# Peptides against a protein of PDB entry 2ODG, part 95

Target 1, 89 residues: chain A of PDB entry 2ODG
Amino acid sequence: MTTSQKHRDFVAEPMGEKPVGSLAGIGEVLGKKLEERGFDKAYVVLGQFLVLKKDEDLFREWLKDTCGANAKQSRDCFGCLREWCDAFL

## One batch from the design tools (peptide; made by RFdiffusion4, then SolubleMPNN)

Design b2_p27_8_s1 (from b2_p27_8, 13 letters changed)
Fold by OpenDDE base, seed 1:
Structure b2_p27_8_s1 (fold): chain B 89 residues (1-89), chain A 27 residues (1-27)
Amino acid sequence: as target 1 above (89 residues)
Amino acid sequence: DVLEKERKLVEEGVEKAKELLEKEKEE
């Protein structure tokens, strides 16, 4: 399987205060829904990822329930955060 | 430095996520 350029751009550098929409799999629609729930920055979604102990099933289910992410979107977002953590944490 | 600032944001993200989870339980 291949990754998107958006994924590669995100995992290549510290995320800082990047908006939630900078995460792979999170477009404008999902980003707005996440912002409405208080997840306005990528580092807050990273926080949720870590609170769930990096569990893929738990995180992807949470993302689906929170913003309506489909299987590909949740997979892309999870993979993006996992690989970022492998590089920087 | 850059790494310290990044780690502080990670900590803040964890705390905010925990707070948001508690709010959702109350709703």
Scores: peptide ipSAE 0.672, ipTM 0.917, DockQ to the pose 0.954
Fold by OpenDDE base, seed 5:
Structure b2_p27_8_s1 (fold): chain B 89 residues (1-89), chain A 27 residues (1-27)
Amino acid sequence: as target 1 above (89 residues)
Amino acid sequence: DVLEKERKLVEEGVEKAKELLEKEKEE
């Protein structure tokens, strides 16, 4: 599979306080739902990713249950966070 | 520096995520 430019832009630099919508796979619809649940920043979703021990199935299922992400969206988001962690953590 | 600030945000994110998970379980 190929990555998006959005993915590449995110994993290339420190996350800082980027909004949740900066994550690959998270568009306006999913971003709004995540924000409503308190996951307003990308680093908070990263926090959830780490709490789930970087487990793909657990994280993707959580994302689906939390904001209604489909398989592609959850895959893109997981991959984005995984590669960011590989680079910076 | 940038890395120190970044690590503090990561820690904050972990703690906030834990709190949010607990809130969701209680609801």
Scores: peptide ipSAE 0.670, ipTM 0.917, DockQ to the pose 0.953
Fold by OpenDDE base, seed 4:
Structure b2_p27_8_s1 (fold): chain B 89 residues (1-89), chain A 27 residues (1-27)
Amino acid sequence: as target 1 above (89 residues)
Amino acid sequence: DVLEKERKLVEEGVEKAKELLEKEKEE
């Protein structure tokens, strides 16, 4: 499947202090919900991704439960973090 | 070093995520 420009922009460089909304699949609505739960930066969501040992099912379920992400949103977010890690970790 | 700073953020992200999960458990 094809990726979005947002995905490509994210995986192309270190994430630094990028807001959570910079993650593919995370728009304004989901981003605000994540921020309310303390996941205000992309690197904190990355932290959760790593805590869950990069498990797709666990992460996508967590994202759904935490901010209401649908299947596409959670897939996009997972793929974004996976590919970022492949490039930088 | 840019990469070192990035790695420190990753570490911080992991720790914060763990803390947030623990907080959630207590709720």
Scores: peptide ipSAE 0.680, ipTM 0.918, DockQ to the pose 0.955
Fold by OpenDDE base, seed 2:
Structure b2_p27_8_s1 (fold): chain B 89 residues (1-89), chain A 27 residues (1-27)
Amino acid sequence: as target 1 above (89 residues)
Amino acid sequence: DVLEKERKLVEEGVEKAKELLEKEKEE
């Protein structure tokens, strides 16, 4: 799968308290919507990813329903979190 | 040290996500 520089930057290091907008596929528009729903940090979205047992369909549907992410955005975000977990968890 | 702090944030993220999920179900 082709990845963006934003993806590579995120998966290269611990995420710490990076904002939700640092996730691949999450721009300013989606980030603001996620923040309004209480997902203000990337690690909270990671939490949701883990709560959903890393299930791609469940996570991508959740992301779509929560912030209106399209197919590419949800794919990018899922892949970003998956690869981060593979590296650090 | 850095990784330990990271793991704590992961745990916190899981708990917060669970809480938020429950709130959404109640709405």
Scores: peptide ipSAE 0.677, ipTM 0.918, DockQ to the pose 0.963

Design b2_p27_8_s2 (from b2_p27_8, 11 letters changed)
Fold by OpenDDE base, seed 5:
Structure b2_p27_8_s2 (fold): chain B 89 residues (1-89), chain A 27 residues (1-27)
Amino acid sequence: as target 1 above (89 residues)
Amino acid sequence: SVLEEEKKLIEEGVEKAKELLEEEEEE
């Protein structure tokens, strides 16, 4: 599978206070839903990713349950965070 | 440093995520 430019842009640098919508797989619709749930920044979603111990199934199910992410969106988001962590953590 | 600030944000993100999960479980 190929990555998006959005993915590449995110994993290339520290995330700082980037909005949740900067994550691959998280568009405006999912981003708004995540923000409504308190996950307004990418680092908060990363926090959830780490709380779930980087488990793909747990994270992707959480994302689906939290904002209605489909399989591709959750896969893209998980991959984005995983690769970011591999680069910076 | 940028790395120290990044680590601080990540720690904050972890704590906030934990809090948000607890709130969701209470609903």
Scores: peptide ipSAE 0.565, ipTM 0.878, DockQ to the pose 0.944
Fold by OpenDDE base, seed 1:
Structure b2_p27_8_s2 (fold): chain B 89 residues (1-89), chain A 27 residues (1-27)
Amino acid sequence: as target 1 above (89 residues)
Amino acid sequence: SVLEEEKKLIEEGVEKAKELLEEEEEE
C-alpha cells in the first residue's frame, strides 16, 4: 500500500484555507460537486469528518452520497484526513 | 499562532458541516 504525492503534500502542513480539491481522492469533478453542496474548503470536509466522529464507514458513505465518490476516492480522502489529524490535532 | 488559527478554522468547519447537514434534511 502506497500513498500519492497529493496525500503527502496535504498531510505535511496545516491545511489553512486550502480548497476542497486539495484533498487526496478529490479531483475537479468531485470538488465541484462538493462546492455546490457548500463544502468548498478542505476544513469544512474535515468538519464533517469530525462530526461523524472519524468513522470510516460513515464518512465514506457520506462522501459517496454527496458527490458520487467511488471506493478508491473515498478511501484516499478518508486516509488523508485521518493522517492529517494524527499529525496536527 | 498558526496552529491556534488552524484550530479555529476547524471549529468553524464543524459548525458549517452541522448546518449544511441540517439544511439538507429540511429540504
Scores: peptide ipSAE 0.564, ipTM 0.877, DockQ to the pose 0.951
Fold by OpenDDE base, seed 3:
Structure b2_p27_8_s2 (fold): chain B 89 residues (1-89), chain A 27 residues (1-27)
Amino acid sequence: as target 1 above (89 residues)
Amino acid sequence: SVLEEEKKLIEEGVEKAKELLEEEEEE
């Protein structure tokens, strides 16, 4: 599968204080729900990704349960964080 | 440095994620 420009923009540079909505797969609707749950920054979602030991099934299930992400949205978000970690961690 | 600041944010993100999970488990 191909990646989006949003994905490529995110994985190209350090994330710093970028909002959660900058993650691939996280649009305005999902972003607001994540912010309401305390996941307001991309680095907090990365924190969750690392707490779950980069496990795809655990992370995608968490994202679905937390903000209602569908299969494509959770896949895009997981792939975005995985590739960012490969580049910067 | 930029890398040091980035690593501090990642560590903060991990700790915040743990705290948020604990709050959800208590509900």
Scores: peptide ipSAE 0.561, ipTM 0.876, DockQ to the pose 0.944
Fold by OpenDDE base, seed 2:
Structure b2_p27_8_s2 (fold): chain B 89 residues (1-89), chain A 27 residues (1-27)
Amino acid sequence: as target 1 above (89 residues)
Amino acid sequence: SVLEEEKKLIEEGVEKAKELLEEEEEE
């Protein structure tokens, strides 16, 4: 499957304190919902990703339940974090 | 270093995620 430029931009460098909206699949709508739930930075969502042991089904369901992400959005976000971890962890 | 700061943020993210999950479970 193809990736977006947003995905490529994110996985290319350390994330630092990038906002949650910098994650692939997370637009303004989902980003605001995540921020309202306390997930304001990409590294906090990464934290959740790691807490869930990098499990795709668990993470994607969590994202759906937390901010209403659809299948594509959750897939893009998961893939973004997975590839970032492969590169930097 | 940049790598040390990145690792610190990741650890912070894990802890914050755990806290947020606990808060949601208590509600």
Scores: peptide ipSAE 0.564, ipTM 0.877, DockQ to the pose 0.950

Design b2_p27_8_s3 (from b2_p27_8, 16 letters changed)
Fold by OpenDDE base, seed 2:
Structure b2_p27_8_s3 (fold): chain B 89 residues (1-89), chain A 27 residues (1-27)
Amino acid sequence: as target 1 above (89 residues)
Amino acid sequence: SVLEKEKKLIEEGVKKAKELLEKEKKE
């Protein structure tokens, strides 16, 4: 499957304190909802990703339940974090 | 170093995620 430029930009470098909205699949709408739930930084969502043992189904379901992400958005976000981890962890 | 700071943020992210999950469970 193809990736977005946003995905490529994120996985190309350490994430540091990038906002949650920098994650692929997370636009302004989803980002705002995540921030309201306390997930304000990309590294916090990464934290959740790791807590869920990098399980795709668990993470994507959590993202859906937390901010209303659709299938494509959750897939993009999961893939973004997975590839980032493969590169930097 | 940059790498050490990055790893520290990830550790903090895991900690915060766990805390947020616990809060949600109590609600």
Scores: peptide ipSAE 0.634, ipTM 0.908, DockQ to the pose 0.952
Fold by OpenDDE base, seed 1:
Structure b2_p27_8_s3 (fold): chain B 89 residues (1-89), chain A 27 residues (1-27)
Amino acid sequence: as target 1 above (89 residues)
Amino acid sequence: SVLEKEKKLIEEGVKKAKELLEKEKKE
């Protein structure tokens, strides 16, 4: 199992007010759909991740239902948030 | 501090996520 540079860049520092598109697995298409639903910042998606008690299945299903993320995209996004939390929360 | 501000943003993110979920539930 390997991670992307985008993943490594995100988990290396506090996220601050980074846009939702900074999350691994979230490209321009998914990012715009998330923004349309009110999830414009990475910290708002992290909020949803925490509301769902960090449950992988619940979060990935939510992401799929919300913006149409496929299995790889939702896995990458979940892993990105999980590892960020391990480092900073 | 930077970390305090970060934790405040996370708190706001949780709040907003809950609000958005309730809003979508009522639509």
Scores: peptide ipSAE 0.633, ipTM 0.907, DockQ to the pose 0.952
Fold by OpenDDE base, seed 3:
Structure b2_p27_8_s3 (fold): chain B 89 residues (1-89), chain A 27 residues (1-27)
Amino acid sequence: as target 1 above (89 residues)
Amino acid sequence: SVLEKEKKLIEEGVKKAKELLEKEKKE
């Protein structure tokens, strides 16, 4: 599968205080829903990703239940965090 | 350093995620 420019931009550098909407697969609609649930920064979603032990099924199910992400959106977000961790953790 | 600040944010993210999950469980 191919990745988006948004994905490539995110995995290329430390995430710092980047907003949750900077994650691949997380658009304006999903970003607002995540912010309302307290997941306002990308590093908080990364925290959830790590709490779930980087498990793809658990994370994608959580994302769907939390903000209504579809299969492509959850796949893109998971892949974005996975590749970021491979580069920086 | 930049790396130290990044690691601190990740630690805070893990902590906050755990807290948010506990709040959802009580609901």
Scores: peptide ipSAE 0.636, ipTM 0.908, DockQ to the pose 0.945
Fold by OpenDDE base, seed 5:
Structure b2_p27_8_s3 (fold): chain B 89 residues (1-89), chain A 27 residues (1-27)
Amino acid sequence: as target 1 above (89 residues)
Amino acid sequence: SVLEKEKKLIEEGVKKAKELLEKEKKE
């Protein structure tokens, strides 16, 4: 599989206080829904990712249930966080 | 340092995520 420039930009540096919409797979629609649920920053979604022990199925299911992410969006978001963690954690 | 700030944010993210999950369960 290929990655997007958005993915590459995110995994290249510390995330700091980047908005949730900076995550690969999270566009404006999903971002707004996540923000409404309190997941307004990328580091909060990372927090959820870590709470779920980096489990792909659990995280992607959570993302779908939380903001309506489709399979590609959840895959992209999971991959983005996984690779970021591999680089910085 | 940048790394220390990053680690603190991650800890806060974990904390907030746990709190949000608990709120979701109660709804």
Scores: peptide ipSAE 0.636, ipTM 0.908, DockQ to the pose 0.944

Design b2_p27_8_s4 (from b2_p27_8, 14 letters changed)
Fold by OpenDDE base, seed 5:
Structure b2_p27_8_s4 (fold): chain B 89 residues (1-89), chain A 27 residues (1-27)
Amino acid sequence: as target 1 above (89 residues)
Amino acid sequence: SVLEEERKLVEEGVEKAKKILEEEEKK
């Protein structure tokens, strides 16, 4: 599969305090829902990703249940976090 | 350093995520 420029921009540098909407697959709609649930920064979603032990099925299901992400959105978000971790953790 | 700050944020993110999930489970 191909990646987006948004994905490439995210995985290329430290995460810092980037907003949750900077994650690939997370647009304004999903971002607002995540923020309402307390996941306001990308590093908090990363936290959940790590809590779920980087399990793709668990994370993507969580994301769907939490903000209504579809299959592509959850895939993009998972891949974004996975590749960031591979580069920086 | 930048890397040290990144690691602190990662740890903070993990803890915050855990707390959110715990609170949601109680509701």
Scores: peptide ipSAE 0.651, ipTM 0.910, DockQ to the pose 0.956
Fold by OpenDDE base, seed 1:
Structure b2_p27_8_s4 (fold): chain B 89 residues (1-89), chain A 27 residues (1-27)
Amino acid sequence: as target 1 above (89 residues)
Amino acid sequence: SVLEEERKLVEEGVEKAKKILEEEEKK
């Protein structure tokens, strides 16, 4: 499988205070819903990812329940955070 | 350093995520 340029751009550098919409799989629609729930920054979603102990099923289910992410969107977002952690944590 | 700030943000993200979930469960 291949990754998107958005994914590669995210995992290539420190996250900083990038908005939640910078995450792969998170577009404007999902981003706004996440922001409404308090997840306005990518590092807050990373926080949830870590709280769930990097469990793919738990995280993807949470993302679906929280903002309505489909299978591809949740997979892309999970992969983005996983690879960022592998590079920086 | 940049890495130190990143680690700080990770910590803040974890705490914020926990707080959000706790508040939602209280509703």
Scores: peptide ipSAE 0.646, ipTM 0.910, DockQ to the pose 0.949
Fold by OpenDDE base, seed 3:
Structure b2_p27_8_s4 (fold): chain B 89 residues (1-89), chain A 27 residues (1-27)
Amino acid sequence: as target 1 above (89 residues)
Amino acid sequence: SVLEEERKLVEEGVEKAKKILEEEEKK
């Protein structure tokens, strides 16, 4: 699969206080739903990713259940966090 | 340093995620 520019921009630098909407696959609609659930920063979603032991199936299912992400959105978000961790953790 | 602050945020993110899930499980 190919990656988006949004993905490349995210994985290229430290995460810091970036909003949840900076994650690949997370647009305005999904971002607002995640913020309403308390996942307002990208590092909080990263926290959930790590709590789930970086398991793709568990994370993508959680994202779907939490904000209604479709298959592409959850795949993009998972890949974004996986590659960021490979670079910085 | 930048790396130290970044790692603090990672730890904070894990703790926040756990707390959110605990509150949701009470329902």
Scores: peptide ipSAE 0.648, ipTM 0.909, DockQ to the pose 0.922
Fold by OpenDDE base, seed 2:
Structure b2_p27_8_s4 (fold): chain B 89 residues (1-89), chain A 27 residues (1-27)
Amino acid sequence: as target 1 above (89 residues)
Amino acid sequence: SVLEEERKLVEEGVEKAKKILEEEEKK
């Protein structure tokens, strides 16, 4: 599957304190909802990704339940975090 | 170093995620 430039930009460098909205699949709408739930930084969402043992189904369902992400958004976000971890962890 | 700080943020992210979920579970 193809990736977005946003995905490529994210996985190309250390995450640092990038906002949650920097994650692929997470726009302003989803980002605000995640921030309201305490997930204000990308590394906190990464934390949840790792807590769920990098399980795609669990993570994507969590993202859907937490901020209303659709299938594409959750796929993009999961893929973004997976590839980042493959590169940096 | 940059890598050390990055790994610290990863650890912090895990901790924060756990805490958020714990608080939500209590509600």
Scores: peptide ipSAE 0.645, ipTM 0.910, DockQ to the pose 0.952

## One batch from the design tools (peptide; made by RFdiffusion4, then SolubleMPNN)

Design b2_p28_1_s1 (from b2_p28_1, 12 letters changed)
Fold by OpenDDE base, seed 2:
Structure b2_p28_1_s1 (fold): chain B 89 residues (1-89), chain A 28 residues (1-28)
Amino acid sequence: as target 1 above (89 residues)
Amino acid sequence: MEEEEKKLKEQVEKSRELGEAAVKKALE
């Protein structure tokens, strides 16, 4: 499967203070829900990704439970963080 | 594996609670 430009833009550089909505798969709706739950920055979601030992199933389940992400959204978000980590960690 | 998964889920939940508290505090 192909990645989006949003994905490529995110994984291409350090994430810094990018909002959670900059993550692939996270649009305005999911972004607002995540922000309301304390996950306002991409690096906070990265934190959860790392706490979950980069496990795809655990992360995608968490994302679904936290903001209602569907399968594609959670897959895109996971892939975005995985590839970012591969590049910068 | 199951025990580790349980511990990880607990950590995530704690992080969520802290995050929500932080948001509420920031909005005071």
Scores: peptide ipSAE 0.133, ipTM 0.650, DockQ to the pose 0.088
Fold by OpenDDE base, seed 5:
Structure b2_p28_1_s1 (fold): chain B 89 residues (1-89), chain A 28 residues (1-28)
Amino acid sequence: as target 1 above (89 residues)
Amino acid sequence: MEEEEKKLKEQVEKSRELGEAAVKKALE
């Protein structure tokens, strides 16, 4: 599977204050839902990713339960955070 | 595993609650 340009753009640099919508797999719809639930920045979602010890199944399930992400969206988001962490943590 | 997973989910929920409160506060 190939990554999106959105993924590549995100994992290429420190995320800083990037909005949650900058994460691969997180479009406008999911982004708004996440923001409403307190996840307005990408680093907040990163926090949950880390709390879940970077576990794919736990994170993807959480994302689905939190904002209704489908399998592709949760996969893309997980991959985005995993690769970012591999590069910068 | 179940107990650890439960604890992790509780932590996530607590974090979410705090985050949601923070966002609401910022919108005041």
Scores: peptide ipSAE 0.132, ipTM 0.644, DockQ to the pose 0.095
Fold by OpenDDE base, seed 1:
Structure b2_p28_1_s1 (fold): chain B 89 residues (1-89), chain A 28 residues (1-28)
Amino acid sequence: as target 1 above (89 residues)
Amino acid sequence: MEEEEKKLKEQVEKSRELGEAAVKKALE
């Protein structure tokens, strides 16, 4: 499958202090919901991804339960973090 | 539910609670 430009922009450089909305699959609506739950930075979601041992099913389920992400949104977000980790972790 | 999965879910909830508190504090 093809990736979005948002995905490519995120995986191309260190994460730094990027907001959670910089993650592929996380738009304005999901971003606000994540921020309300304490996930305001992309690195906080990365932390959750790592705590779940990079497991796709666990992470996507968590994202759905936390902010209401649909299948595509959770897939895009997972793929974004996975490929970022492959490059920088 | 597997014990490992249960433990991970507990960690997720703990992290969420701490995160919410941190964000709330930062907005004050």
Scores: peptide ipSAE 0.094, ipTM 0.612, DockQ to the pose 0.071
Fold by OpenDDE base, seed 4:
Structure b2_p28_1_s1 (fold): chain B 89 residues (1-89), chain A 28 residues (1-28)
Amino acid sequence: as target 1 above (89 residues)
Amino acid sequence: MEEEEKKLKEQVEKSRELGEAAVKKALE
């Protein structure tokens, strides 16, 4: 599998105040749902990722439960955060 | 591990609730 340009753009630099929608796998629909649930910034989702100890299954399940992400979306989002952390954390 | 996972899920849920509250506060 290959990563998207969106993924590459996200993992290439500190995320700062990037909106949640900048995460790979998080489109407009999921982004709006996450924002409504208090996850307006990518770093807030990063927080959950870290609280879950970077566990893929736990994170992807959480994302699905929180915004209805499908398997691909949750996988893309997880991979995005994992690789960002590998680079910057 | 099950107990730890449960605790982690509870923390995430708490964080979510706080996040929602923060959003509401910001919109006031």
Scores: peptide ipSAE 0.132, ipTM 0.642, DockQ to the pose 0.080

Design b2_p28_1_s2 (from b2_p28_1, 14 letters changed)
Fold by OpenDDE base, seed 4:
Structure b2_p28_1_s2 (fold): chain B 89 residues (1-89), chain A 28 residues (1-28)
Amino acid sequence: as target 1 above (89 residues)
Amino acid sequence: MEEKEKELKELVEKSKELGEAAMKKALE
């Protein structure tokens, strides 16, 4: 599958203080829900991704349970973080 | 300050629980 421009934009540079909504798969609705749960920055979600040892199933389940992400949204978000980590960690 | 601290504590606790689950999975 081809990645989105949003994905490419995110993985191309250090994430810094980018909002959670900058993550691929995280739109306005999911972003607001994540922010309400304390995940206001992309790096906070990155932290959760790392705590889960970059496990796709665990992360995607967490994302679904936390903000109601569907399969595509969770896959896009996971892929975004995975590729960012490959580039910058 | 108190509300923010409470929120952070809750976030950390959730993270710990999920981390423990991840560790358990890694041991399988």
Scores: peptide ipSAE 0.027, ipTM 0.508, DockQ to the pose 0.092
Fold by OpenDDE base, seed 1:
Structure b2_p28_1_s2 (fold): chain B 89 residues (1-89), chain A 28 residues (1-28)
Amino acid sequence: as target 1 above (89 residues)
Amino acid sequence: MEEKEKELKELVEKSKELGEAAMKKALE
């Protein structure tokens, strides 16, 4: 499977203060839901990703439960954070 | 409840606790 340009843009540089919607797989709908739950910045979701020990199943299930992400969205988001961590963590 | 589901809930709860502690510290 190929990655999106959004994925490539995110993993190319430090995360900084990027909004949660900058994460691959997180569009406007999911972004708003995440913001409503206190996950307004990408680094907050990164924090959750790390708390879950970078486990794909745990993270994807969390994302599904938190904002209603489907399989593709959760996969894209997970892959985005995993590759970002590989590059910068 | 699946084992992983239980683990997820526990880790999420731990995350909330840590977040609340961090917030309290930041407000002091």
Scores: peptide ipSAE 0.033, ipTM 0.539, DockQ to the pose 0.106
Fold by OpenDDE base, seed 5:
Structure b2_p28_1_s2 (fold): chain B 89 residues (1-89), chain A 28 residues (1-28)
Amino acid sequence: as target 1 above (89 residues)
Amino acid sequence: MEEKEKELKELVEKSKELGEAAMKKALE
């Protein structure tokens, strides 16, 4: 499976204060929904990812339940965070 | 699946509690 440029851009550098919409799989629609739930920064979603112990099924299910992410969106977001963590944690 | 769902709910709840505590602290 190929990654998007958005994915590559995100995993290539420290996360810093990047908005939640910087995560692969998180577009404007999902981003707004996440922001409404208090997940305005990518690092907040990272926090949730870590709370869920980096478990793919748990995280993707959470993302679906929280903002309505579909399978591709949740997969892209999970992969983005996983690879970022592999590089920087 | 039910067990995973339970675990998910518990972990999400933990996250919420920690978040609320953090927000409370930030608003002091």
Scores: peptide ipSAE 0.036, ipTM 0.538, DockQ to the pose 0.115
Fold by OpenDDE base, seed 2:
Structure b2_p28_1_s2 (fold): chain B 89 residues (1-89), chain A 28 residues (1-28)
Amino acid sequence: as target 1 above (89 residues)
Amino acid sequence: MEEKEKELKELVEKSKELGEAAMKKALE
């Protein structure tokens, strides 16, 4: 499968203070829901990803339960964070 | 699936606890 430009843009550099909506798979709808739950920055979601020990099933399930992400959205978000971590962590 | 759900709940709860501690620290 191919990645989006949004994915490539995110994994190319340190995430800093980027909003949660900068993550691949996280659009305006999911972003707002995540922000309402206290996940306003990408690094907060990264924190959750790391707490879940980078486990794909656990993270994608968490994302689904937290903001209603579908399979593609959770896959894209997981892949985005995984590849970012591979590059910078 | 039950094992994964249990693990998820435990790890999420751990995250909440750490988050609350961090928030408290940030307010000091």
Scores: peptide ipSAE 0.035, ipTM 0.542, DockQ to the pose 0.119

